# Peptides against a protein of PDB entry 5JXT, part 26

Target 1, 319 residues: chain A of PDB entry 5JXT
Amino acid sequence: SLLPKKEINVYIGMSEMQVKWYQKILEKDIDAVNGAGGKRESKTRLLNIVMQLRKCCNHPYLFEGAEPGPPYTTDEHLIYNAGKMVVLDKLLKRIQKQGSRVLIFSQMSRLLDILEDYCVFRGYKYCRIDGSTAHEDRIAAIDEYNKPGSDKFIFLLTTRAGGLGINLTTADIVILYDSDWNPQADLQAMDRAHRIGQTKQVVVYRFVTDNAIEEKVLERAAQKLRLDQLVIQQGRAQVAAKAAANKDELLSMIQHGAEKVFQTKGAFGTMAEKGSQLDDDDIDAILQAGETRTKELNARYEKLGIDDLQKFTSESAYE

## One batch from the design tools (peptide; made by RFdiffusion4, then SolubleMPNN)

Design b1_p10_5_s1 (from b1_p10_5, 3 letters changed)
Fold by OpenDDE base, seed 2:
Structure b1_p10_5_s1 (fold): chain B 319 residues (1-319), chain A 10 residues (1-10)
Amino acid sequence: as target 1 above (319 residues)
Amino acid sequence: AIPGGFQERL
């Protein structure tokens, strides 16, 4: 029988470089961040800020002039300059030692390019699929990954390209490096490993930058998922969850953690204390804290009715 | 270190 998937949110502090870039993004649009743009502030501008903040949470090298050089090199700086990469690097070593195989999903094909450089640098054998991958090359990559005795450890996928009905049950670990605004896209990604033909316990690690926009992306996705479930269960199909965040929701998401980011000198959390020197005990602590916060997040939304889940509670990030 | 950075791919 297929075992239930275990999903754990992994809350990760920003590196010093991520904090500096996150500050610069907020400062560039400070009037919009403070809500001073009023009714004239376009939803498009707020969406652009959200997209830049999400890029920062993924990797600072997604911005021009963030990578150290010249000379440019692939080295340890690719890892320590992004909190998610520090955790990923430790987690992949553990996963490999366990004899597991891993799917890594992102929304950003350019992040997969960084992950390719990382895989080459660490000597991890991988496959890749994104939205630009030709159909034939996609089939070839899937077959190469799934073949008996495949030496491919990692499959790199964009969430949308990976969501397209493929079977990857030869992997038992799923890493969501970032989250989709649509929780169904992430579920579809997980279901590439968690389906008929899986023989192992599927574990999903969802990376979430702590004290940043990604926490609010996750919360909104969890709220939407619960609302969709209740609408189906109650037969209230007319309760169209407004799929797109409104301006006030986007503003609240941008403001979340912004003050603490401005006050921060250096990195956040475990990244400030240990940086790239995370040990196995630090990873266990991060995973345990993540498991607790995941249960709390789920429990918060499980208690809410349809009418409550339709309300975005903007707790002011300044209260 | 491997010569070449991520930005050289862009």
Scores: peptide ipSAE 0.445, ipTM 0.932, DockQ to the pose 0.620
Fold by OpenDDE base, seed 3:
Structure b1_p10_5_s1 (fold): chain B 319 residues (1-319), chain A 10 residues (1-10)
Amino acid sequence: as target 1 above (319 residues)
Amino acid sequence: AIPGGFQERL
């Protein structure tokens, strides 16, 4: 029988470089961040800020002039300049040591380019599929990954491209490096490993930058997932249609953690204390804290009715 | 270190 998935949100502090770039993004559009644009502020401008903040949470090298150089090099700086990479690097060593194989999903093909550089630098053998990958090359990559005795440890996928009906049950670990706005896309990605033919316990790690916009992306995704479930159960098909955040929701998401980011000198949380020198105990503590917060998040949305789930429940944008 | 960074691919 297929075991249920274990899903854990992994809450990760920003690196010092991420904090500096997150501050720069907010400062560049400070009038929009403070809501000073009011009714005149375009939804497009707010969506652009959200996209830049999500890029920062993924990796600061997604911005021009963030990478140290010239001369440009692939080295340890690729890892320590992004909190998610620090955790990923430790987690992948553990996953490899236990004889597991891993799918890594992102919304951003440019982040997969960084992850390719990382794989080459660490000597990890990988496959890649994104939205630009030709159909024949997709088949070849899947077959190369799934073959008996495959030496491919990692599969790099964009969430949407990886969601398209493929079987990757030869992997037992799924890392969602970021979250889709539609929780169904992430579920479809997980279901590439969690399917008929899987023989292991599937574990899903969802990376979430702590005290940043990604917490609100996750909350909104959890809210939407619960709403979709209740709408199906109650037969109320019309309720599911408001997928797009309004301006006030986007503004609240942008403001979340912004004050703490402006006050921060250096990195956040465990990244400030340990930086790139995380040990196995630090990883276990992060995973245990994440498992607790995941249960709390799920329990929060399980108690809400359809009418509550249709309202954006912002906690204070500054809490 | 490997020569070549991510920015050289942009």
Scores: peptide ipSAE 0.425, ipTM 0.926, DockQ to the pose 0.613
Fold by OpenDDE base, seed 1:
Structure b1_p10_5_s1 (fold): chain B 319 residues (1-319), chain A 10 residues (1-10)
Amino acid sequence: as target 1 above (319 residues)
Amino acid sequence: AIPGGFQERL
């Protein structure tokens, strides 16, 4: 029988480089961040700020001039300059030692390019599928990954490409490196491993940059998911959740944690204490704290009715 | 270190 999936939000501090770039993004548009633009501030400008902040939460090398060089090299700097990479690096070592296989999902194909360089640097064998991958190459990559005795440990996927109904039940771990604004896209990604034919307990790790825009992306996705569930249960098909965040919601999301980011010198949270020297006990503490905060987040939205959930609307930033 | 960085792919 298929076991229920275990979902854990993994809350991760920014590296020193991420804090510097996050500050730089906010400073570049400081008038918009302070709400000084008022009615003149375009929704498009606020959406652009949100997208740059999400890029920063993923990896600072997604910005021109962030990578150290020339000469450019793949080395430990690729890992320690992004909080998510530091946690990923330790978590993958544990996953491999347990004899598990892992799907890594991102919204950003350019982040998958960074993860390819990381896989090569660590000697992890992988498959890749994104939006540009031809249909025949997708079949070949899936078949290579699913082959009995496959030496491929990691499958790198964009969330959109992973949504196409494929079977990846030969993996038992799912890492959502980032989150979609649409929680159904992430569920569809998880369902590649969590389906008929799975023989192991599926565990989903959702990476979330702490004290940043990604906490608000996660909250909005959780609100939408609960609203969708309640609408289905009540048969109220006409509750079109307005899909679009308003300007005030976008501004509130951008402002979330901004003051503390401006006050931060160096890295943030657990990255300030240990940096790249996270041990197994530090990872266990991060996972335990994440499991607690995940339960608290779910319990907050389970108590809300349709009318309370309708006050907040989630935008697809990728259309 | 491996020669070549992510920025060379941009």
Scores: peptide ipSAE 0.392, ipTM 0.917, DockQ to the pose 0.612
Fold by OpenDDE base, seed 5:
Structure b1_p10_5_s1 (fold): chain B 319 residues (1-319), chain A 10 residues (1-10)
Amino acid sequence: as target 1 above (319 residues)
Amino acid sequence: AIPGGFQERL
């Protein structure tokens, strides 16, 4: 029988560079962030802020002029300038030492470009699929990854392209580097490894930037997933969760952690204390804290009925 | 260091 997958949210502090760019994104649209735009603030402007903040949570080099240079180089700066890369770099060493193979999913093909440079820099052999990958190249990449004795350690995938019915049961670890707004897309990504033919315990690590917009993206996704489950269980097919956040929900998500980001000089959490000098004990502490917060998050939504789950409950940074 | 950075892909 297939073992149940273990899912752990991994809460990661921003690097100093991420904090600086996160501040800069908020400052550029400070009137919108403070809600001063009132009824005139467009939903499109808020969606653009959300997209920039999510880019920042992924990697600051997704912005022009963030990468140090010229001369431009692939080096340790690619890792230490993004909290997720610092944790990923330590976690991949552990995963490889355990004889595991890993799928890494992102929403952003440009983040996969950074992850390719990282793989080359660390000497990790990889495959890649995104939304631009030709059908033949997609088949070839899957077959190369899945072949007996494959030397490909990592598969880099966009969540949507990787979600399309493929079998990747030759991997036992799934990293969601970021989250889809639709939790079903992330489930479909996990189900590439967690499927008939899997022989190992599948472990899913969901990276979440702590004290940032990604916590609210995660909460909204968890709420929607629980609602979808209850609707299926109760046969209430007409109760669709609103597919898109409203304006006030987007504003609350943008405001989450913003004050603390403005007050912070340097990095957040373990990134402030140790930066790139994380050891195995620090990784164990991050994973244990993540496992605890994951249980707490799930327990919060397990107590809610359908009517409660239809309301976006945001703890604003001002509550 | 490897010559070339992410910015050269843009």
Scores: peptide ipSAE 0.430, ipTM 0.926, DockQ to the pose 0.609

Design b1_p10_5_s2 (from b1_p10_5, 3 letters changed)
Fold by OpenDDE base, seed 3:
Structure b1_p10_5_s2 (fold): chain B 319 residues (1-319), chain A 10 residues (1-10)
Amino acid sequence: as target 1 above (319 residues)
Amino acid sequence: AIPGGFEARL
């Protein structure tokens, strides 16, 4: 029988470089961040800020002129300049020692380019699929990964491209490096490993930048998932949760943790204390704290009815 | 260090 998947949100502090870039993004559009644009503020401008903040949470090198150089090099700076990379680098070493194989999903193909450079730098053999991958190359990559005795440790996928009906049950670990606005896209990605033919316990690690916009992306995704479940159970097909956040929701998401980011002179949390020098005990502590916060998050939304979940989406719609 | 970096992909 297929074992239930274990899902753990991994809450990760920003690196010092991420904090500096996160501050710079907020400062560049400070009037929009403070809501000073009022009714004149475009939803498109707020969506652009959200996308820049999400890029920062993924990796600061997604911005032009962020990488140290010239001369440009792939080295340890690719890891220590992003909190998610520091945790990923330690977690992958553990996963490999356990004889596990891993799917890594992101929304951003350009983050997969960073992860390719990382894989080459660490000597990890990988496959890649994104939205630009030709159908034949996609088949070849899947077959190369799934073959008996495959030396491919990592599969790099964009969430949407990886969600398209493929079987990757030869992996038992799933890392969601970032989250989709639609929780169903992330579920479809997990279900590439968590499917008929899986023989191991599937573990899903969802990376979430702590004290940043990604906590609000996660909360919104959890609300939507619970609402979708309740709508299906009650047969109320008309409660199509408007998939798109309104302006005030976007503004609230942008403002989340911003004050603490402005007050921060270095990195956040364990990244401030240990930086790139995380040990196995630090990783265990991060995973245990993440498991606790994941249970608390789920328990918060399990108690809410349709009307409560709709009000949380509508109280931001009626001012 | 590997020459090139990520900036070479931008």
Scores: peptide ipSAE 0.345, ipTM 0.914, DockQ to the pose 0.604
Fold by OpenDDE base, seed 5:
Structure b1_p10_5_s2 (fold): chain B 319 residues (1-319), chain A 10 residues (1-10)
Amino acid sequence: as target 1 above (319 residues)
Amino acid sequence: AIPGGFEARL
């Protein structure tokens, strides 16, 4: 029988560079962030801020002029300048030592470009599929990854391209480097490894930047998933949660952690304490804290009915 | 270090 998947949210502090870029994004649109634009603030402007903050949470080099140089080099700076890369680098060493194989999903093809440079720098053999990958090249990459005795350790995937019904049961670890706005896209991604033919315990690590917009993206995704489940169970097909966040939800998401980000000098959390010098005990502590916070998050939504889940989209704007 | 960096892909 297929073992149930284990899902763990991995809460990760921003690097010093991420904090500086996160501050710069908020400062550039400070009137919109403070709600001073009122009814005149465009939903498009708020969506653009959200997208820049999500880019910052993924990697600061997604912004022009963020990479140190000239001379431009792939080196340890690619890792220590992003909290998610510091945790990823340590986690991949553990995964490889365990004889596991890993799928890494992102919404951002340009983040997969950074992850390719990282794979080359660390000497990790990989496959890649994104939205631009031709159908024949996609088949070839899947077949090369799934081949008996394949030396390909990592598969880099955009969540949407990886969601297309492919079988990747030769991997047992899934890393969601970022989250889709639609939790069903992330489920479809993890179900590429968690399917008939899997012989191992599938473990899913969802990376979440702590004290940032990604916590509110995660909460919204968890709420939507619970609502979708209850709607299916109750046969109430008409309770389509408004798929798109309203202006007030977007503003609340942008404001989440913003004050603490402005007050912070340097990095956040374990990134401030240890930076790139995270050991195996620090990773175990991050994973244990993540497992606890994941249980608490799930327990918060398990108690809610359809009506409570619909109201909670409004109350989370006041905390 | 590998010459080029990520900026070389932009």
Scores: peptide ipSAE 0.347, ipTM 0.911, DockQ to the pose 0.612
Fold by OpenDDE base, seed 1:
Structure b1_p10_5_s2 (fold): chain B 319 residues (1-319), chain A 10 residues (1-10)
Amino acid sequence: as target 1 above (319 residues)
Amino acid sequence: AIPGGFEARL
């Protein structure tokens, strides 16, 4: 029998560079962030702010002129300038020592480009699939990863490319580097490893930038997932997935943690205390705190009925 | 350090 997945949200502080870029994004559109635009503020502008804040949570080098240089180099700065990379770098070392193999999912193909540079820099052998990968090249990459005795440790995937029904049961660890607005896309990604033919306990690490917009993305995704489960259970097929995040919901998501970000000098949370010097005990503390917060988040939405869950609704911000 | 960085891919 297939073992149940273990899912853990990993709450990660921003690096000092991420805090500075997060502040710059909010300051650039401060009138929109403060709701001063009223009816004049387009939903498109708020969605653009959300996208930039999510880019910042992933890696600051997703912005032009963010990388230190010239000369441009791949070095330790690629890791310490993003909280998710600091945690990823420690987790991958532990996972490799355990003899596990890893699927890493992102919504952003440009983040997979950063992760390729990281893999080369650390000497990790990898495969890659994104939305632009030809069908034959996808088959070749899957076969290269799944072959007996494959030396490929990591598979880099966009969440959409991972959704295409492929079998990656030769991996037992799934890292969701970012989350989809649609929780079903993330479930479909996890089900690449958590499928018939899996012999190990699948563990899913969901990276979430703490005190930032990604907490609200996660909350909305958890709420939608619970709504979908209740609709299926109650046979209420006509509960139309309510429309898009309204302007007020998007504004509330953008404002979440913004004041504390503006007050912050340097990095956030464990990133302020330890930065790139996270040890194995710091990682265990982050994972334990994440497991607790994951249980609390799930318990919050399990108590809600359909009518309460329908007050908050998700659009896919990603075509 | 590896020459090139990520910005060379932007």
Scores: peptide ipSAE 0.351, ipTM 0.913, DockQ to the pose 0.607
Fold by OpenDDE base, seed 2:
Structure b1_p10_5_s2 (fold): chain B 319 residues (1-319), chain A 10 residues (1-10)
Amino acid sequence: as target 1 above (319 residues)
Amino acid sequence: AIPGGFEARL
């Protein structure tokens, strides 16, 4: 029998460099961030701010001129300048020691480019598939990863490319490096490992930048998933969950954690205390805290009815 | 360190 997958949100503080870039993104569009743009603020402008903030949460090197240099080098700075990379670097060492194999999903092909440089730097053998990968090359990469005795530890995938009906049950760990706006896209990615032919407990680690826009992306995705489930259960086909956030929802998401980011002169949380020097106990603490917050998040949305889940409760940006 | 960095891909 297929074991149920274990899903854990891993809440990760920003590095000092991410905080500085996050501040710059907010400052560049401060009038839009403060809601001063009023009715003139385009949904497109707010969506652009959201996309820049999500890039920052993934890695600051996704911005031109962010990488330290010249000379430009792949080195430890690729890791310590992004909170997600610091946690990933420790987590992958643990996963490898356990004899597990891992799928890493992102929405951003350029983040997979960073992850390739990281894999080369750490000596991790990997496969890659994204939206640009030819069909034949996708088959070849899947076959190379799935072959008996494959030495490929990591599979790098864009979530959309991973949405193809492929079997990756030779992996037992899934890392969602970022989240889709559509929770079904992430579920489809998980289902590449959590499928008939899986013999291990599948564990899904969802990376979430703490005190940032990604928490609100996750909350909205969880809300939508619960709404979709209730609509199916109640046969209420008329509740077309508006898949697209409105302007006020986008503004609330942009404002979430912004004040604390502006007040911060360094890194956040465990990244401020230990940076790249996270030990195994720090990782265990992050995973345990993440498991607790994951249960709390799920329990929040499980209690809500359809009418409540249709209301995006913007809790005030000041709580 | 590996020469080139990520900036070489942009």
Scores: peptide ipSAE 0.356, ipTM 0.916, DockQ to the pose 0.597

Design b1_p10_5_s3 (from b1_p10_5 with S1A K9R)
Fold by OpenDDE base, seed 3:
Structure b1_p10_5_s3 (fold): chain B 319 residues (1-319), chain A 10 residues (1-10)
Amino acid sequence: as target 1 above (319 residues)
Amino acid sequence: AIPGGFEERL
């Protein structure tokens, strides 16, 4: 029988470089961040800020001129400059040691380029599929990954490209490096490993940058998922959630953690204390804290009715 | 709708 998925949100502090770039993004558009544009503020401008903040949460090298060089050489700086990479690097060592195989999903093809450089630097054998991958090359990559005795440890996928009906049950670990705005896209990605033919316990790690916009992306995705479930259960097809955030919702998401980011002179949380020197106990503590916060998040939305879930509950930008 | 990813804009 197929075991239920274990899903854990992994809350990760920003590196010092991420904090500096996150501050710079907010400062560049400070009038929009402060809501000074009011009704005149462009929804497109707010969406652009959201996009830049999500890029920062993924990796600072997604920005032009952020990567140290010349010479442009892959080294440990690729890892320690992004909190998610520090955790990923430790987690992948454990996953490999236990004889598991891993799918890594992102919304950003350019993040997969960074993950390819990382895989080469660490000597991890991988496959890749994104939106640009030709149909024949997708088949070849899937077959190479799924073959008996495949030496391919990692499969790198964009969430939407990986969602397209493929079977990857030869992997038992799923890492969502970032979250889709539509929780159904992430579920479809997980269902590539969690399907008929899986023989192992599937574990899903969802990376979430702590004290940043990604917490609000996750909350909105959890809210939408619960609303979609209740609408199906109650037969209320007309109550389908407005998939698009309004301006006030986007502004609240941008403001979340912004004050703490401006006050911070280094990294956040465990990244400030340990940086790239995370040990096995530090990873266990992060995973345990994440498992607790995941249960709390789910329990929050399970108690809400349709009318409550249709309202964006903006917690204060300062809470 | 907010784009379901930033792949096309990165």
Scores: peptide ipSAE 0.006, ipTM 0.442, DockQ to the pose 0.025
Fold by OpenDDE base, seed 1:
Structure b1_p10_5_s3 (fold): chain B 319 residues (1-319), chain A 10 residues (1-10)
Amino acid sequence: as target 1 above (319 residues)
Amino acid sequence: AIPGGFEERL
């Protein structure tokens, strides 16, 4: 029988480099961040700030001139300059030792390019599919990954490419490296491993940059998911949740954690204490704290009615 | 090494 999936939000501090880039993004548009633009501030400008902050949460090398070089060589700097990579590196070692196989999803194909360089650097055998992958090449990659006795440990996917109804039940671990504004896209990604034919307990790790924009992206996605569930249960098909965040919601999301980021010297949270020197006990502490915060987040939205959930609307920033 | 960060699509 298929076991219920276990979902854990993994809250991760920014590296020192991410803090510096996050500060730089906020400083570039400081008048917009402070709400000084008021009615004159465009929604498009606020959406652009949100996109840049999400890039920073994923990896600083998603910005031009952020990668150290020339020569541009893959080294330990690819890992220690991003909090998510530090946690991923330790978590993948544990997953491999357990005899599990892993799907890694991102919204950003350019983050998958970083993850390919990382896989090569660590000697992890992988498959990749994204939005640009031809249909035949997708079939070939899926078949190679699913092959009995496949040496492919990791499958790298864009969330959109993973949404295409494919079966990847030969993996039992799912990492959402980032989150979609639409929680249904992430559910569809998880359902590639969590299907009929799965023989193991599926575990989903959702990476979330702590004290940053990604906490607000996660909160809005959780609100939308609960609203969708309640609308289906009540038969109220006419509750078109306005899909679009308003300017005040976007501004509130941008401002979340910004003051503490400006006050921070060096790395943030768990990255400030250990950096790249995270051990197995530090990972267990991060996972346990994440499991607690995940339960608290779910319990917050389970108590809300349709009218309270309708006050907040989620945009797809990728259409 | 990833040649070219995200071009800011303006």
Scores: peptide ipSAE 0.000, ipTM 0.394, DockQ to the pose 0.074
Fold by OpenDDE base, seed 2:
Formats: structure tokens, C-alpha cells, sequence
Structure b1_p10_5_s3 (fold): chain B 319 residues (1-319), chain A 10 residues (1-10)
């Protein structure tokens, strides 16, 4: 029988470089971040800020001129300059020792380019699929990954390209490096490993940058997922969940953690304490804290009715 | 690594 998937949010502090870039993004548009643009502030401008903050949470090298050089060489800097990479690097070593195989999903094909450089640098054998991958090459990559005795450890996928009904049940670990605004896209990604033919316990690690916009992306996705479930259960199909965030919602998401980011000198959380020197006990602590916060997040939305889940409670980040 | 171009989507 297919075992239920275990999903754990992994809350990760920003590196010092991510904090500096996150500050610069907020400072560049400070009037918009402070809500001073009023009714004239375009939804497009706020969406652009959100996209830059999400890039920063993924990796600072997604920005032009962020990579240290010349020479432009792949080295340990690729890892220590992004909190998610530090945790990923430790987690992949553990997963490999367990004899597991991994799907890594991102929204950003350019992050997959960084993950390819990382895989080469660490000597991890991988496959890749994104939105530009030809149909034939996609089939070839899937077959190469799924073949009996495949030496491919990692499959790198964009979330939407991986969502296309493919079977990857030869993997038992799923890493969501980032989250989609649509929780169904991430569920579809998980269901590539969590499907008929899976023989192992599927574990999903969802990476979330702590004290940043990604927490609010996750909260909104959880709220939407619960609302969709209740609408189906109650037969209230006319309750169209407003699929897109409004301006005030986007502003609240941008403001979340911004003050603490401006006050921070250096890295956040475990990244400030240990940086790239995380040990196995630190990883266990991060995973345990993540499991607790995941249960709390789910329990928060499980208690809410349809009418409450339709209200975005902007707790002001300045209260 | 490929330097991440900041395509300002206008």
C-alpha cells in the first residue's frame, strides 16, 4: 500500500550575502515598501518587488554582479552565500547515505543552473527537466533516472515542468527548494514521487526562508489549499477564491520581516551562529523545529471556516 | 556559474 507522504517545512535563515541583497531590494523601492505610493502604486511594481525578494531567498547569484569574481569558479562560496544551499548540502549527504534518491523542484530554471553547478562541484549525478526541455529529451531524462540500477541521484525539475503527469516513483525524497503561489502545483510535484509504484515512505522537505517573504507565500498557499478543500466539501463552488493577491496583501507580504532584515548585521538564525559549519545535530534541530512549525501552520488553517479563510488577515509587520 | 542577468522585465 502507498504510505502517506510526510511533509516538513524547513525554515532556513538567510546568509549574510542574502541579508545584504534583501536590504538593497527593499531600499531601492522603500516608498513602495512603506506604502507611501498609495493608490498610485501599481500592482505590477509590488509583484516585481516580491519576485526580487523570492530570488534573494533562493540564491543571491540570481542577480547580476552578485557572483564573486574574477575568476568565476564554482567553489564553496556557491553554498555558503545561500542558506538554502547550506542546508541542502548537508541534507543531500544524509539522504545519499540512506540510499534515497531525490527530486529537487524550483520555480526558477536559473536556480536549476546553480544547482547543476553545485551537482558538478559535489560530484552528484543528476538529470534535469525545465520548461524549455524538448519532449524527447524529457522522456530520455525520465527513462535515464528511472532505469533499474540508475546511478542518477538527483533529478532537478521546475515545479510546473515536473507537474506533467510523469512517474518518478524511483525517488523517495522530494525537496521543494521554493514554493508556488498555487499549492496545487507543489502537490502535483510531490505526486511525481508519491504515486502508485512507490515502495518507500515519501518525505517532502519544503524550504522556507525564515523571517522573509517566503513565510507569507507559504501561509497564503496553506490558506488557499484549506479554502479549496472546504469549498469542495461544502459544495460551495461559487466561492471563487481570489486566485491573485491584491495590492494590500502583496504589501503586507513585502513588509513581513523587513524591519528585522534592516536591523540585522550579518546572517540570520543558525546561519549567524554556524554558517556553513552546520553539523548533523543542527540539521536534526532544524528538521524538528520545522516539523513543529508545520503542524502549527496546518492547525491554524484547519480551525478556520470559509469566511475566515477568504479574509487575508494582514497582521501589520509593524504591530 | 552563469552570471544571473537581472532582466528588468519592463
Amino acid sequence: as target 1 above (319 residues)
Amino acid sequence: AIPGGFEERL
Scores: peptide ipSAE 0.000, ipTM 0.394, DockQ to the pose 0.065
Fold by OpenDDE base, seed 5:
Structure b1_p10_5_s3 (fold): chain B 319 residues (1-319), chain A 10 residues (1-10)
Amino acid sequence: as target 1 above (319 residues)
Amino acid sequence: AIPGGFEERL
């Protein structure tokens, strides 16, 4: 019988470089961030800020002129300049040691480019699929990864390209490096490993940058998922919440953690305390804290009815 | 719609 998947949100502090770039993104559009644009502020401008903040949460080298050089060489800086890479680097060593194989999903093909450089730098054998991958090359990559005795440890996937009906049950670990705005896309990604033919316990690690926009992306995705479940259960097809965030919701998401980011000198949380020197006990503490916060997040939404879930899309503007 | 993945936009 297929075991239920274990899902854990992994809350990760920003590196010092991420904090500096996050501040710079907010400062560039400070009038929009402060709501000073009022009714004249374009939804497109707010969406662009959200996109830049999500890029920063993934990796600062997604910005032009962020990578240190010359010389432009892959080194430990690729890891320590992004909180998610620091946690990923430690977690992958553990995953490999336990004889597991891992799918890594992202929304950003350019983040997969950084993850390829990382795989080469660490000597991890990998496969890649994104939305530009030809159909034949996609089949070849899947077959090479799924081959009996395959030496491919990692599969790098964009969430949408990886969601397309493929079987990857030869992996037992799923890392969502970032989250889709549609929680169903992330579920479809998990279901590539969590399917008939899986013999191991599937574990899903969802990376979430703490005190940043990604917490509000996660909350909104969890609200939507619960609403979709309740709508299906109650047969209320008309209660499809407005699928697009309004301006006030986007502004609230941008403002979340912004004050603390401006007040902070250096890195956040465990990244400030340990940085790249995280040990196995620090990883266990991060995973345990993440498991607790995941249970608390789920418990908040389990108690909410359809009407409460529709109101919460408005009340998240006042915290 | 909430914007899809950034893959097509990056």
Scores: peptide ipSAE 0.005, ipTM 0.446, DockQ to the pose 0.025

